# Peptides against a protein of PDB entry 3ZOQ, part 14

Target 1, 223 residues: chain A of PDB entry 3ZOQ
Amino acid sequence: QLLQDSWWNQLKEEFEKPYYQELREMLKREYAEQTIYPDSRDIFNALHYTSYDDVKVVILGQDPYHGPGQAQGLSFSVKPGVKQPPSLKNIFLELQQDIGCSIPNHGSLVSWAKQGVLLLNTVLTVRRGQANSHKGKGWERLTDRIIDVLSERERPVIFILWGRHAQMKKERIDTSKHFIIESTHPSPFSARNGFFGSRPFSRANAYLEKMGEAPIDWCIKDL

## One batch from the design tools (peptide; made by RFdiffusion4, then SolubleMPNN)

Design b1_p9_7_s4 (from b1_p9_7, 5 letters changed)
Fold by OpenDDE base, seed 4:
Structure b1_p9_7_s4 (fold): chain B 223 residues (1-223), chain A 9 residues (1-9)
Amino acid sequence: as target 1 above (223 residues)
Amino acid sequence: SEFYRASYE
């Protein structure tokens, strides 16, 4: 995998640290001995699609989908042809109610990523069928640093924090510069407790417009 | 442009 210059400049020190070297060694073993998602070439897709300088919005997830063919290195996103997971369906329902977008016939959020929406999971790999199996192995330290360097950036960022896990990262964000949009998680277990009606997409665009930046085209075309 | 290469396989 190749990291872009802008991200490399921000993260190069992390890659030299022992924790990351240990993480790499662990991942080498895991990919050799287990079925790990996403494909190793897709682990950093969020950073590939959205450079450090181009980040406008951050949407935090926990860890990748652990079913075959689902994860593509972007939080909440699934590869085309894959059935939309329940949380993603709810995201699209809110998108429709918020700004009138049609529900797409696929679950790929690549179009968001290409516009500056960093779709970042806090843990970037998972064993097949074993949610959070790579929790506490080093990813969180790296992704915390990603949040930190974005927080330190002069150009403001909008952080969308769905659920308690993502909201725990709020303390790392300089709210004097950056904007926070938080609600309950889009999961069917929590969506009706605040996610629905939270209108994160229009709110994000409102912040972007206030900043003098182009809004995100959140609507996703069918494939 | 600078790139960092990493392989996990």
Scores: peptide ipSAE 0.027, ipTM 0.677, DockQ to the pose 0.022
Fold by OpenDDE base, seed 2:
Structure b1_p9_7_s4 (fold): chain B 223 residues (1-223), chain A 9 residues (1-9)
Amino acid sequence: as target 1 above (223 residues)
Amino acid sequence: SEFYRASYE
């Protein structure tokens, strides 16, 4: 995979560090010996679709979906033709109640990514059927750096932090420049405890408008 | 343009 210049300039030092080289070697073994998601060519899709300078909003996930054909390198997003996972269904329910968007007939969030929504997981790979199987292997250090360089950016960013895992990253975000939208996770286990009614989409657009930026068109067209 | 190529396969 090739990273864009804008991200390469921000992350090149990380790729030279021992932790990332060890991660890379681990991933080579994993992809050779196990079924790993997403496809290796899709690992950095979040960075491919949304350049460093074009990031307007960040939505943090934990790690990729671990079922066949699901993960496409974007947090919460699934490839077209794939059944929408429960959390994603709840995201669309909130989207509908928040700003009136219809529920799409697919789960691809690529249209968000192309508009500047960085759909970033903290861990970017997973073994089939084994959630968090690549936790603690080095991805978190890289994705922490991604958050850091965005926090250091002069142009403000909106961070949408659903659930405790994502909210643990608050300490890395300069709130004097950037905006944070927090709620419980969209998971069925937590959505009714605060996610529903949190209106993250309209709130994000309100911040963008305050900054004089174009809002995100959160509505997703059917395929 | 500077690109980083990562190979996992």
Scores: peptide ipSAE 0.031, ipTM 0.691, DockQ to the pose 0.023
Fold by OpenDDE base, seed 5:
Structure b1_p9_7_s4 (fold): chain B 223 residues (1-223), chain A 9 residues (1-9)
Amino acid sequence: as target 1 above (223 residues)
Amino acid sequence: SEFYRASYE
């Protein structure tokens, strides 16, 4: 996997640090000995689809889906043909209620990513069937740096922080420059406690328009 | 340009 120039310029120093080297060695073992998601070629898809300069919105997730064929390197997103996970279904329900989008027949959020929505998990890999199995192994330091360099960017970013885990990153975001949208997580366990009705999509677009930027076309076409 | 390539397999 090769990073785009814009991300490389921001992150190149991280990849030389011991923590990342250790993470890389760990991942080599994990991919060799375990079933790890996403595919190794897809780990950095969020950065591949959305360059540093093109980021308009950030949506933070925790770690990849741990079921077969699900994770595609984008937070909350699943490959076409994969049943939409509960949280994603709720995201689409809120999308429908917020701005009237139809529920797509797939769960791929690539169209968002291509428009500048950075779909970033804080941990970028996971063992099959073992949620958070790669927590605390080094990914968080890298993804913290991703948040940091975006926070330091002059051009404003919209951070959508669903749930406690994502909201813990708020302290890293310069709120004098960047806009934060917070609510409970879209998970069925929490969606009815604030996620539904939070209207993050229209709010994000309203801010983009205020900035003089093109809004995101959040509606996803069927495949 | 090509800068960093990560291999995990």
Scores: peptide ipSAE 0.035, ipTM 0.699, DockQ to the pose 0.023
Fold by OpenDDE base, seed 3:
Structure b1_p9_7_s4 (fold): chain B 223 residues (1-223), chain A 9 residues (1-9)
Amino acid sequence: as target 1 above (223 residues)
Amino acid sequence: SEFYRASYE
């Protein structure tokens, strides 16, 4: 199977639904007629790197970066060699202040994903230079289901929700089992209103330790 | 298609 067994068991019914079939047909046209990011083979990288069973933390984004070579199918992450976007720079600044990590010389968050951090955008594709161009086309229904099946999981999950868009998903999360870390968005327009000083990384690890799980090594090595 | 290969359908 293309999808890891644990995710397939959770999502297989979604892929058979009309909304997803329509989304698939739309995307076929978009990738043929427009420049779409990320590469079609990278759309589901978040699920490829982090299986359903291995999810420890979820970080929600909106939609992929819309510049050339940036998006790699993980929220907030950019491919090595790509200039770090402003929000990502602020994420690393908070990481440094929170737990003392150095600022990496690249913007890839793959090391987080491999440790169980699901870096999920609510919309998984975008047209070049057109932010939110694929909003409302069906991705949100699939990613809502991803949140739902994680919420239904007995093993606890930590949801990091930066900004209002991500926080709108709170109602889908069973807080009797799962933990939520909220702050303003890391964007330069909002970071100083609460993101800086929110210490999401140490707080996430504190919850993991309380649950008897290994903490995330949030520090990213240079490439 | 390229998308088909990336899809879980």
Scores: peptide ipSAE 0.023, ipTM 0.685, DockQ to the pose 0.027

Design b1_p9_8_s1 (from b1_p9_8, 4 letters changed)
Fold by OpenDDE base, seed 1:
Structure b1_p9_8_s1 (fold): chain B 223 residues (1-223), chain A 9 residues (1-9)
Amino acid sequence: as target 1 above (223 residues)
Amino acid sequence: APPEVEDTE
């Protein structure tokens, strides 16, 4: 099956719906005729690394990086050996100032994902060099459902919403159960307007501890 | 509020 059991149980009905079938057909054509990122086998990496039940924190992105070798199927993350994009660099700067982590020599956030940080983009594919090229093709409906089923989960989740696009999803989150951390986007054009100093990592861990859960080890080791 | 600029990286 496409997804591991915990996510499949939550999302299997979506994959049978016409909108997703149309999306699938579009993607087949796109991957055949264009250069699409990430690799088709990596599209659902966020769900592969972090099961439905293991989600502790959600970090929302918009769509994948559109340069060669960058996208890893995880929001903000890049494959090892790839230059860290500006937003990711700022994320690591805030991480350093927030909780003292060293800046890693790579941009892979897989270690976060393995600990229960769902690194979800709202759109999961993109054409090379064309940001948002797959916007409005059906991904948003699926990823909205992902947010919905997490919001409906009894065990609380922490949602980190950087920037306006991510914050638009706040209305889908039951704030009576779940906690939201909001700030401006880590982009160089917005980071100084609130992202820097927002301390999302320590704040997330404080809530995890309050909930009786193990905190995230946000520090990333060099490869 | 200042406008958000999307990553075009």
Scores: peptide ipSAE 0.042, ipTM 0.745, DockQ to the pose 0.108
Fold by OpenDDE base, seed 4:
Structure b1_p9_8_s1 (fold): chain B 223 residues (1-223), chain A 9 residues (1-9)
Amino acid sequence: as target 1 above (223 residues)
Amino acid sequence: APPEVEDTE
């Protein structure tokens, strides 16, 4: 099966729906005819690293990085050895100011994912050099369902929503159970308008502790 | 305040 059991139980019906079949056929053509990121085997890495039951925090991105070797199926994350994109650099700057972590020498957020931080893009594929090229092709319906089933989960989740695109998903989240952390996007174009100083990492851990859960070790070790 | 812009990288 495509996903591990915990996610499969939540999403299996989606994969049988016409919209996803159409998306799948589109992707087959795209991967055959274009350079598409991430690697097809990495599309669902966010769900592979973080099971449905283990999700503690969700960080939403838009779509994958569209440069060579960058995207690894996790929002904002880049493979080791890849130069940190500006938004990611700002994320690490805020991390340092928020909780004192050193800025890592790489951009992989896999350690977050392994701790229960679901690093989910709303669109999970992109053509090389063409941001948003796979927008409106079906991914949004699937990822909306991912948000929905997390919202329906009894065990609370923390949603970190940077920027307007992510914040549009707030209406799908049951705020009677779940916690929302909102700010401007970490992009250089918006970070100074609210992202810096928003302290999402300490705030997330404060919520986790309130829920009786172990906090996230947000600090990333050098490789 | 300027509009929010997300990173497209």
Scores: peptide ipSAE 0.044, ipTM 0.748, DockQ to the pose 0.182
Fold by OpenDDE base, seed 5:
Structure b1_p9_8_s1 (fold): chain B 223 residues (1-223), chain A 9 residues (1-9)
Amino acid sequence: as target 1 above (223 residues)
Amino acid sequence: APPEVEDTE
């Protein structure tokens, strides 16, 4: 199995479908002929760190960072030792203002993932230096299914949708069961137009507490 | 308000 049992049970049928087989063949070629991020072993890190049943919060991203050493298979997250991208810096600024966390000395969000924050990009691979280069190749169909099976889950999920791209997925989310936190994107180009002050972290935890679940410890320790 | 801009990661 490529994935944990809980995700495999939800997604195994997708991997057998022609679209995914075509995607797989495309990826084989891409990884052979181009520099593709993240490392092929890290493509499904979001699902590796956060099982289907353990998902409490979903944060949707677009596609992986396309610079060397950045992407680690988690939306917005970068490997330790990598300079924090602007959007991530703004995420941490909002985190600080929202709930008082210090700005970590790294950009890894693995600690969130381990607590049930699914850090999902809608597209899971990218060519070096070419944002959205793997858009429309099949990933969106798989990640749509991920959203769908979470939406169909009885246990509520909190979806944090920053920006228009993520918000396009609202129609797939059953708001009778699940919660949505929306704001502008943390990008420097949009953060001051609504992301800052949106307090997604405390709001998410408020919902979790209301449901009788443990809140997320959003504060990230230095390495 | 200024238009929303996505970050091309």
Scores: peptide ipSAE 0.041, ipTM 0.731, DockQ to the pose 0.175
Fold by OpenDDE base, seed 2:
Structure b1_p9_8_s1 (fold): chain B 223 residues (1-223), chain A 9 residues (1-9)
Amino acid sequence: as target 1 above (223 residues)
Amino acid sequence: APPEVEDTE
């Protein structure tokens, strides 16, 4: 099967729907005819690293990095050895100011994912050099369903929503059960308007502790 | 202040 059992149980019906079959056929053509990121085997890395039941925190991105070797199938994350993109650099700056973590010498957020941070993009593929090139092709319907099934989960989730695109998903989140942390996007164009100083990492851990759950170790070790 | 702009990553 495509996904681990916990996510498969939640999403299996989506993969049988016409919209996803059309998306799949589109992706087959795209990967054959264009340079598409991430690698096809990495498309669902966010769901691979973080099971449905283990999700503690969700961080939403838009679509994958569109440069060579960057996209890792996790929102904001880049493969080791890849220069940290501006937004990621700002994320680490806020992390340092928020809870004192050092700036790592790489941009991989896999350690977050393994602890229950679902690093989900709303669109999971992109053409090289063409941001949002796979927007409106079906991914959004699937990722909306991912948000929906998490919202319907009894065990609370923390949603970190940076920027307007992510914040548009608030209407799908049951705030009677789940927590939302909002700020401007970490992009250099918006970070100074609210992202810096928003302290999403300590705030998320405060909620986790209040719920009796282990906090996230947000600090990332050098490789 | 400049409007909020996201990286299209």
Scores: peptide ipSAE 0.043, ipTM 0.741, DockQ to the pose 0.186

Design b1_p9_8_s2 (from b1_p9_8, 3 letters changed)
Fold by OpenDDE base, seed 5:
Structure b1_p9_8_s2 (fold): chain B 223 residues (1-223), chain A 9 residues (1-9)
Amino acid sequence: as target 1 above (223 residues)
Amino acid sequence: APPEVADTE
């Protein structure tokens, strides 16, 4: 995959490593023999929409949605026309309660990505109907590197870590430079245990403003 | 602990 120069400079060495070559070979086989999401052209959409230098906020997901037409290479995001998954619905509910945004008629978070919200899954592909089917195949090493290079960046980043999986990455984040917003996951199974009322959007914007940066317009317009 | 990611189709 071709990446923006800013990401390429940070990640080019990873793509030459054996683990990534093995991952690539695995993916070639998987995409040939299985239905894999997202579309192969969309795997790196998070990096395409948000350059290394433009990252203001990181929202970590686990792996892509595994249903038809859902995943678009952005954590929690779904293509327009796709019904909003439960976690995403809860994200929008919290968004509404936090900063008053209306609930959009679609689930695309591209507008966030374009503003510097890196919507990164730790695993970037999945087999249809098989959550975490590509776990442990090499993606985590690459995405760990993404977190690492952001942590090493001088310009501060805000990491939003929903749930235990994302929070396990906290040890990779230099909290002397970067800010972390933690809560339970927006999943219906956990949202009422801390996600609702966590106000990650206003908190993120408060940090951005403190840094002298433009806040994120979290409100999503209808399509 | 409750399952965190269960957005399955």
Scores: peptide ipSAE 0.046, ipTM 0.741, DockQ to the pose 0.158
Fold by OpenDDE base, seed 3:
Structure b1_p9_8_s2 (fold): chain B 223 residues (1-223), chain A 9 residues (1-9)
Amino acid sequence: as target 1 above (223 residues)
Amino acid sequence: APPEVADTE
């Protein structure tokens, strides 16, 4: 199987559809002819680390970082040893101000993923140095389905939607069951217009506790 | 409408 059982049961029919087969063929060509990120084995890392049933929180990104060695298949996350991108730095600044966590010496958010934070980009691949180069090629249909099956789940999910791109997905989320935390994007271009001070981490944990679930340990240990 | 593209560097 391409995915672990819980996600496979939810998404298996998507992988049989023409749009995904066309996407797959496109990606084969792209990975052969261009430098594509992340590594092909890491494309579905968000689903590998966080099973369908274990999702507690969703953080939506746009598409992967397009620099060498950065993307690891998790939204906003970078591999250890990689300089923290500006948006990620701002995420950690808000984390520190929100709940007192120290700024980690790396940018890997794997510890969040392992606790049930689905770090999902709407587009899961990108050409080196070309942001949004794989926009509109089929990923959005699959990731929309991921949002849909989570919305249909009885057990509530918390969706953290930073910026307008992520917030366009609100219409797919059943707010009678699920919770949404919205603010401006952590990008330096928008963070000071609402992201800073939005306290998404403590707010997410407050919802989890209200639901009778264990909160996320958002603090990241140094490596 | 601030840009929301992937970070460079």
Scores: peptide ipSAE 0.046, ipTM 0.753, DockQ to the pose 0.156
Fold by OpenDDE base, seed 2:
Structure b1_p9_8_s2 (fold): chain B 223 residues (1-223), chain A 9 residues (1-9)
Amino acid sequence: as target 1 above (223 residues)
Amino acid sequence: APPEVADTE
């Protein structure tokens, strides 16, 4: 669980706290006794791809996909060759309608992460076939701290908060410095209630340009 | 109300 220097500087105190040590011990047991996703080496991929200083946009998810080969440590993202989950399909539909991007033939959002889009789940592990199975075990405290240190950063961040779960984190974000884009969740159960037509991608880029930063190339190339 | 996240695949 070696992190980049920028994240280590922000989070090192958390890793020494009892809650995180307990989380680690729990995870050791879980990975030994259960099928846990993502691969243990991929748990912190969001932080690996996007350094603390390079974060431009944050997209919050709940917890990893719980099917075989899906989760790759990035919210909403799936490994190449994996069928796009319903929420991700809707994300790409909105992307297409928003800024004209083609629907990619895969579901990997790594290209976003490499550009400064922190694809963070609030819970970073899950048991196979058991959504939210690692809820309340300590991840939320760490990921809350991630949000906090980003909120405390002077350089503005754009937080994209899809759905009620993500929006619960709004209270932790200093809106005097940072921007928030909110809508319903891309899930088929909620997308028609506000996600479609919310145009989060163009809106995010508009904020970036206003801040004098390079916009995100949201379009994803086929593999 | 249905859950926000139900991507069971």
Scores: peptide ipSAE 0.050, ipTM 0.754, DockQ to the pose 0.171; fails the geometry check
Fold by OpenDDE base, seed 1:
Structure b1_p9_8_s2 (fold): chain B 223 residues (1-223), chain A 9 residues (1-9)
Amino acid sequence: as target 1 above (223 residues)
Amino acid sequence: APPEVADTE
């Protein structure tokens, strides 16, 4: 099956729907005719690394990085050996100021994902050099459903919503159960207007501890 | 509010 059991149980109905079949056919053409990121095998890496039941934190992104070798199916994350994009650099700067982590020599956030941080983009594919090129093609309906089923989960989730795009999803989140951390986007264009100093990492861990859950080890080791 | 812009390569 396409996904591991915990996510499959939540999302299997979506994959049978016409919108997803149309998306799949579109993607077949795109991957055949264009350079598409991430690799098709990595599209659902966020769900592969973080099971439905293991989600503790969600960090929403827009769509994958569109440069060669960058995207690895996790929001904001880049493969080892790839230069850290500006937003990711700012994320690490805030991480350092927030909880004292060293800035890693790579940009892979896989260690977060393995601890229950769902690094979800709302759109899961992109054409090389064309940001948002797969916007409005069906991914948003699936990823909305991902947010919905997490919102319906009894065990609370922490949603980190950087910027307006992510914050638009707040209406889908049951705030009677789940916790939301909001700030401006880590992009250089917005980070100084609220992202820096927002301390999302310590705040998330404080809430996890309040819930009786293990905190996230946000610090990333060098490779 | 400032626009959110995709990162460059």
Scores: peptide ipSAE 0.044, ipTM 0.755, DockQ to the pose 0.125

## One batch from the design tools (peptide; made by RFdiffusion4, then SolubleMPNN)

Design b1_p10_1_s1 (from b1_p10_1, 6 letters changed)
Fold by OpenDDE base, seed 5:
Structure b1_p10_1_s1 (fold): chain B 223 residues (1-223), chain A 10 residues (1-10)
Amino acid sequence: as target 1 above (223 residues)
Amino acid sequence: MDPEVEDIAE
């Protein structure tokens, strides 16, 4: 089984559809002929770490980092030992300013994922050095479905939507039921236009507490 | 530049 039960129940029909079959065949060729990130075993890490039922917060990314050893199947996250990309550095800066967390000595957000933060990219693979190279190949249809089934979930979810790409997904989210936190993207090109000072972490926890749920421990321990 | 462009590996 490709996914754990809770996600499989929500998504199994997608994997039988022609678009995904075509995507899979494309990916097979890509992984065979090109350097593709993340490792094929890590493509669905976001869903592996955070079950459908356990999702408390969703943070949407675009597509994986396209440099060696970076992507680990979680949006914005990088494997331990990999230098933190600029956007991630800014995320940690905002985290520090927002709730006082120290800057970790690594860039892995796995601890967030394990607490119910779904770190989902809309496109789950990329060619080395070629951002968005797998855009429009089928991933978006699957990840749209992920957003849809979360939106349909009765238990509320907090969606953190940084930047235009993520915010375009707002139309798929039932805002009568779920909470949206929006700002500019943490990229150095946009962070100073609204991301810094947006305090998404404390705001997310405030919503969780109002719902009677445990807040996320956003602070990341050093490795 | 696109403010949401993917970070490039350094």
Scores: peptide ipSAE 0.040, ipTM 0.726, DockQ to the pose 0.143
Fold by OpenDDE base, seed 1:
Structure b1_p10_1_s1 (fold): chain B 223 residues (1-223), chain A 10 residues (1-10)
Amino acid sequence: as target 1 above (223 residues)
Amino acid sequence: MDPEVEDIAE
């Protein structure tokens, strides 16, 4: 099976649907004929690192970085050794100001994922150098379903929604059970309009503690 | 990215 059991139980029906089969066939062609990111083995890394049951926090992104060696299947995250993109740099700046973490010497957010932070892009693949090239091809339907099944989960989730694209998913979230942290996007284009100072990390941990759960260790160790 | 989103540079 494509996913570990907890996610498979939630999503297996989607993978049998025509839209996903069509997406899969499209991706087969794309990966054969184009340079597609991330590596096909890494497409579902967010779900691999963070099981359905272990999700504590969700951070939504749009689609993967489209440069060589960048995308690793986690929203906002880049592989070690890759220069930190501007949005990620701003995320780390806010992290530092929020809870005092040092700026890491790499951009991998895997440590967050392993602690229950689902780093989910709404579109999970992209052509090299062509942002949004796989928009509207079926990923959004699957990732909407991911949001839906998390919203339906009894155990509460914290959704961090940076920017308008992510915030459009708010209507799919049962706010009677789940907590939402909203601000402008960490992009240099919007970060100074509300992202900086929004303190999403401390706020998320405060809510986790209120729920009786272990907080996230947001600080990232150097490699 | 789509110019309608904030992070258009990525």
Scores: peptide ipSAE 0.038, ipTM 0.715, DockQ to the pose 0.272
Fold by OpenDDE base, seed 2:
Structure b1_p10_1_s1 (fold): chain B 223 residues (1-223), chain A 10 residues (1-10)
Amino acid sequence: as target 1 above (223 residues)
Amino acid sequence: MDPEVEDIAE
């Protein structure tokens, strides 16, 4: 099966729907004819690293980085050895100011994912050098369903929504059970308008502790 | 692309 059991139980019906079959056929053509990121084996890494039941925090991105060797199937994350993109640099700056973490010498957020931080893009593939090239092709319907099944989960989730694109998903989140942390996007174009100083990491951990859950160790070890 | 979320790598 495509996904681990916990996610498969929640999403298996989506993969049988026409929209996903059309998406799948589109992706087959794209990967054959274009350079597509991430590697096809890494498309669902966010769901591989963080099971449905283990999700504590969700961080939504738009679509994968479109440069060589960057995307690893996790929102905002880049493979080790890759220069940190501007938004990620700002994320680490806020992390340092928020809870005192050192800025890591790499950009991999896998350690967050392994602790229950679902690093989900709304669109899971992209053409090299062409941001949003796979927008409107079916991914959004699947990732909406991911948000929906998390919203329907009894165990609370914290949704960190940076920027307007992510915040459009608020209407899908049951705020009677779940928590939302909002700010402007970490992009250099918007970070100074509210992202810096928003302290999403300490706020997320405060909610986790209030719920009796272990906080996230947001600090990332150097490689 | 949305200027709010524009990134040289995204």
Scores: peptide ipSAE 0.041, ipTM 0.731, DockQ to the pose 0.228
Fold by OpenDDE base, seed 4:
Order: C-alpha cells, then sequence, then structure tokens
Structure b1_p10_1_s1 (fold): chain B 223 residues (1-223), chain A 10 residues (1-10)
C-alpha cells in the first residue's frame, strides 16, 4: 500500500477515485519528461514521518521548493546542506525570538515531523524552476481530504496557517475542537506585517499542554 | 509580487 496503515485507512478511498488516477497519470508523464521535485519517493514524506494518529500540529505550505536539492517532501523544510531559503530563515528568527532556540546550521524540519508536526504542502510536486506548475491538477483535492479527516478526528489538532493560501483552509477545520494559529506568511515580503512576533511555537505548545499532551521541542540541533 | 510564493536557493 502507498501509505502506512493509519493514513491508508483514512485516505485509501481517495486513491481509487478518478481525479487521483488522472493525477497519477499526469505525474508519470511529468517525472518522465521533466525535472520534478521532490524525488518521487519523497512526495508523501509528511505522511511517512507523521502518522494520522500522531499528528499534533499541522503547518500548511503551498507547493515544494523548485530548486535543485531543496524539496524534502515537507513544507518549508530543506535537506541538510541546502542553503536556508528566506522564508525558512524568518521562521527560525521567529523561533529564536519566541522561545529562545538557536538558529540551526541546516534547514531540515524532520525533527518537528517526528514529534507530530505534519508539514503538509497543499500541492505535493512541482516542476524545476516553475512554482505552482502542478497547481489545480488534483493534489489540492487529496490534501483537502487530509485536512478533513484530521478535522474529523476526536483528538484535537493545532493548525498553523501562515498567509492567505493556508488560511483559506480554515473553513474546513472544526474550530469547536481544533485550534488555529494564524499570521502573515514568513516570506520577506510579508513577515514584517504580522509573522514576526506572532509566536506560533509557544502558542502551539500552550495548547498542547492545555490538552494534556507533551509540547513540541521546536529547537533544532545542529548537524 | 506574491509574498507567499515559496523561495528558491541562491
Amino acid sequence: as target 1 above (223 residues)
Amino acid sequence: MDPEVEDIAE
């Protein structure tokens, strides 16, 4: 099966639907004819690292980084050894100001994912050098379903929604039992309009503690 | 420019 059991039980019906079959056929062509990111084996890394049952926090991104060696299948995350993109640098700046973490010497957020932070892009593939090139091809329908099944989960989830794109998903979230943290996007073009000072990390941990759950260790160790 | 467009390396 494509996914580990907890996610497969939630999403298996989606993979049988025509829209996903069409998406799959499109991706087959794209990966054959174009340079597509991330590596096909990494497309579902967010779901691989964080099981359905283990999700504590969701951070939504748009689509993968489209430069060589960057995309890791996790929103905002880059592989070790890759220069930190500006938005990620700003995320770490806010992390430092929020809870005192040092700026790591790499950009991998895998440690967050392993603790239950679902780093989900709404679109999971991209052509090299062409942002949003796979927008509207079917990924959004699948990732909407991911949000839906998390919203339907009895155990509460914290959704961190940076920017308008992510915030458009708020209507899919049952706010009677789930928590939402919103701000402007960490991009240099928007971070000073509200992202800086939003303290999403301490706020998320405050919710987790209120729920009786272990907080996230947001601080990332150097490699 | 769309402030939410993802970044690129260098």
Scores: peptide ipSAE 0.044, ipTM 0.755, DockQ to the pose 0.156

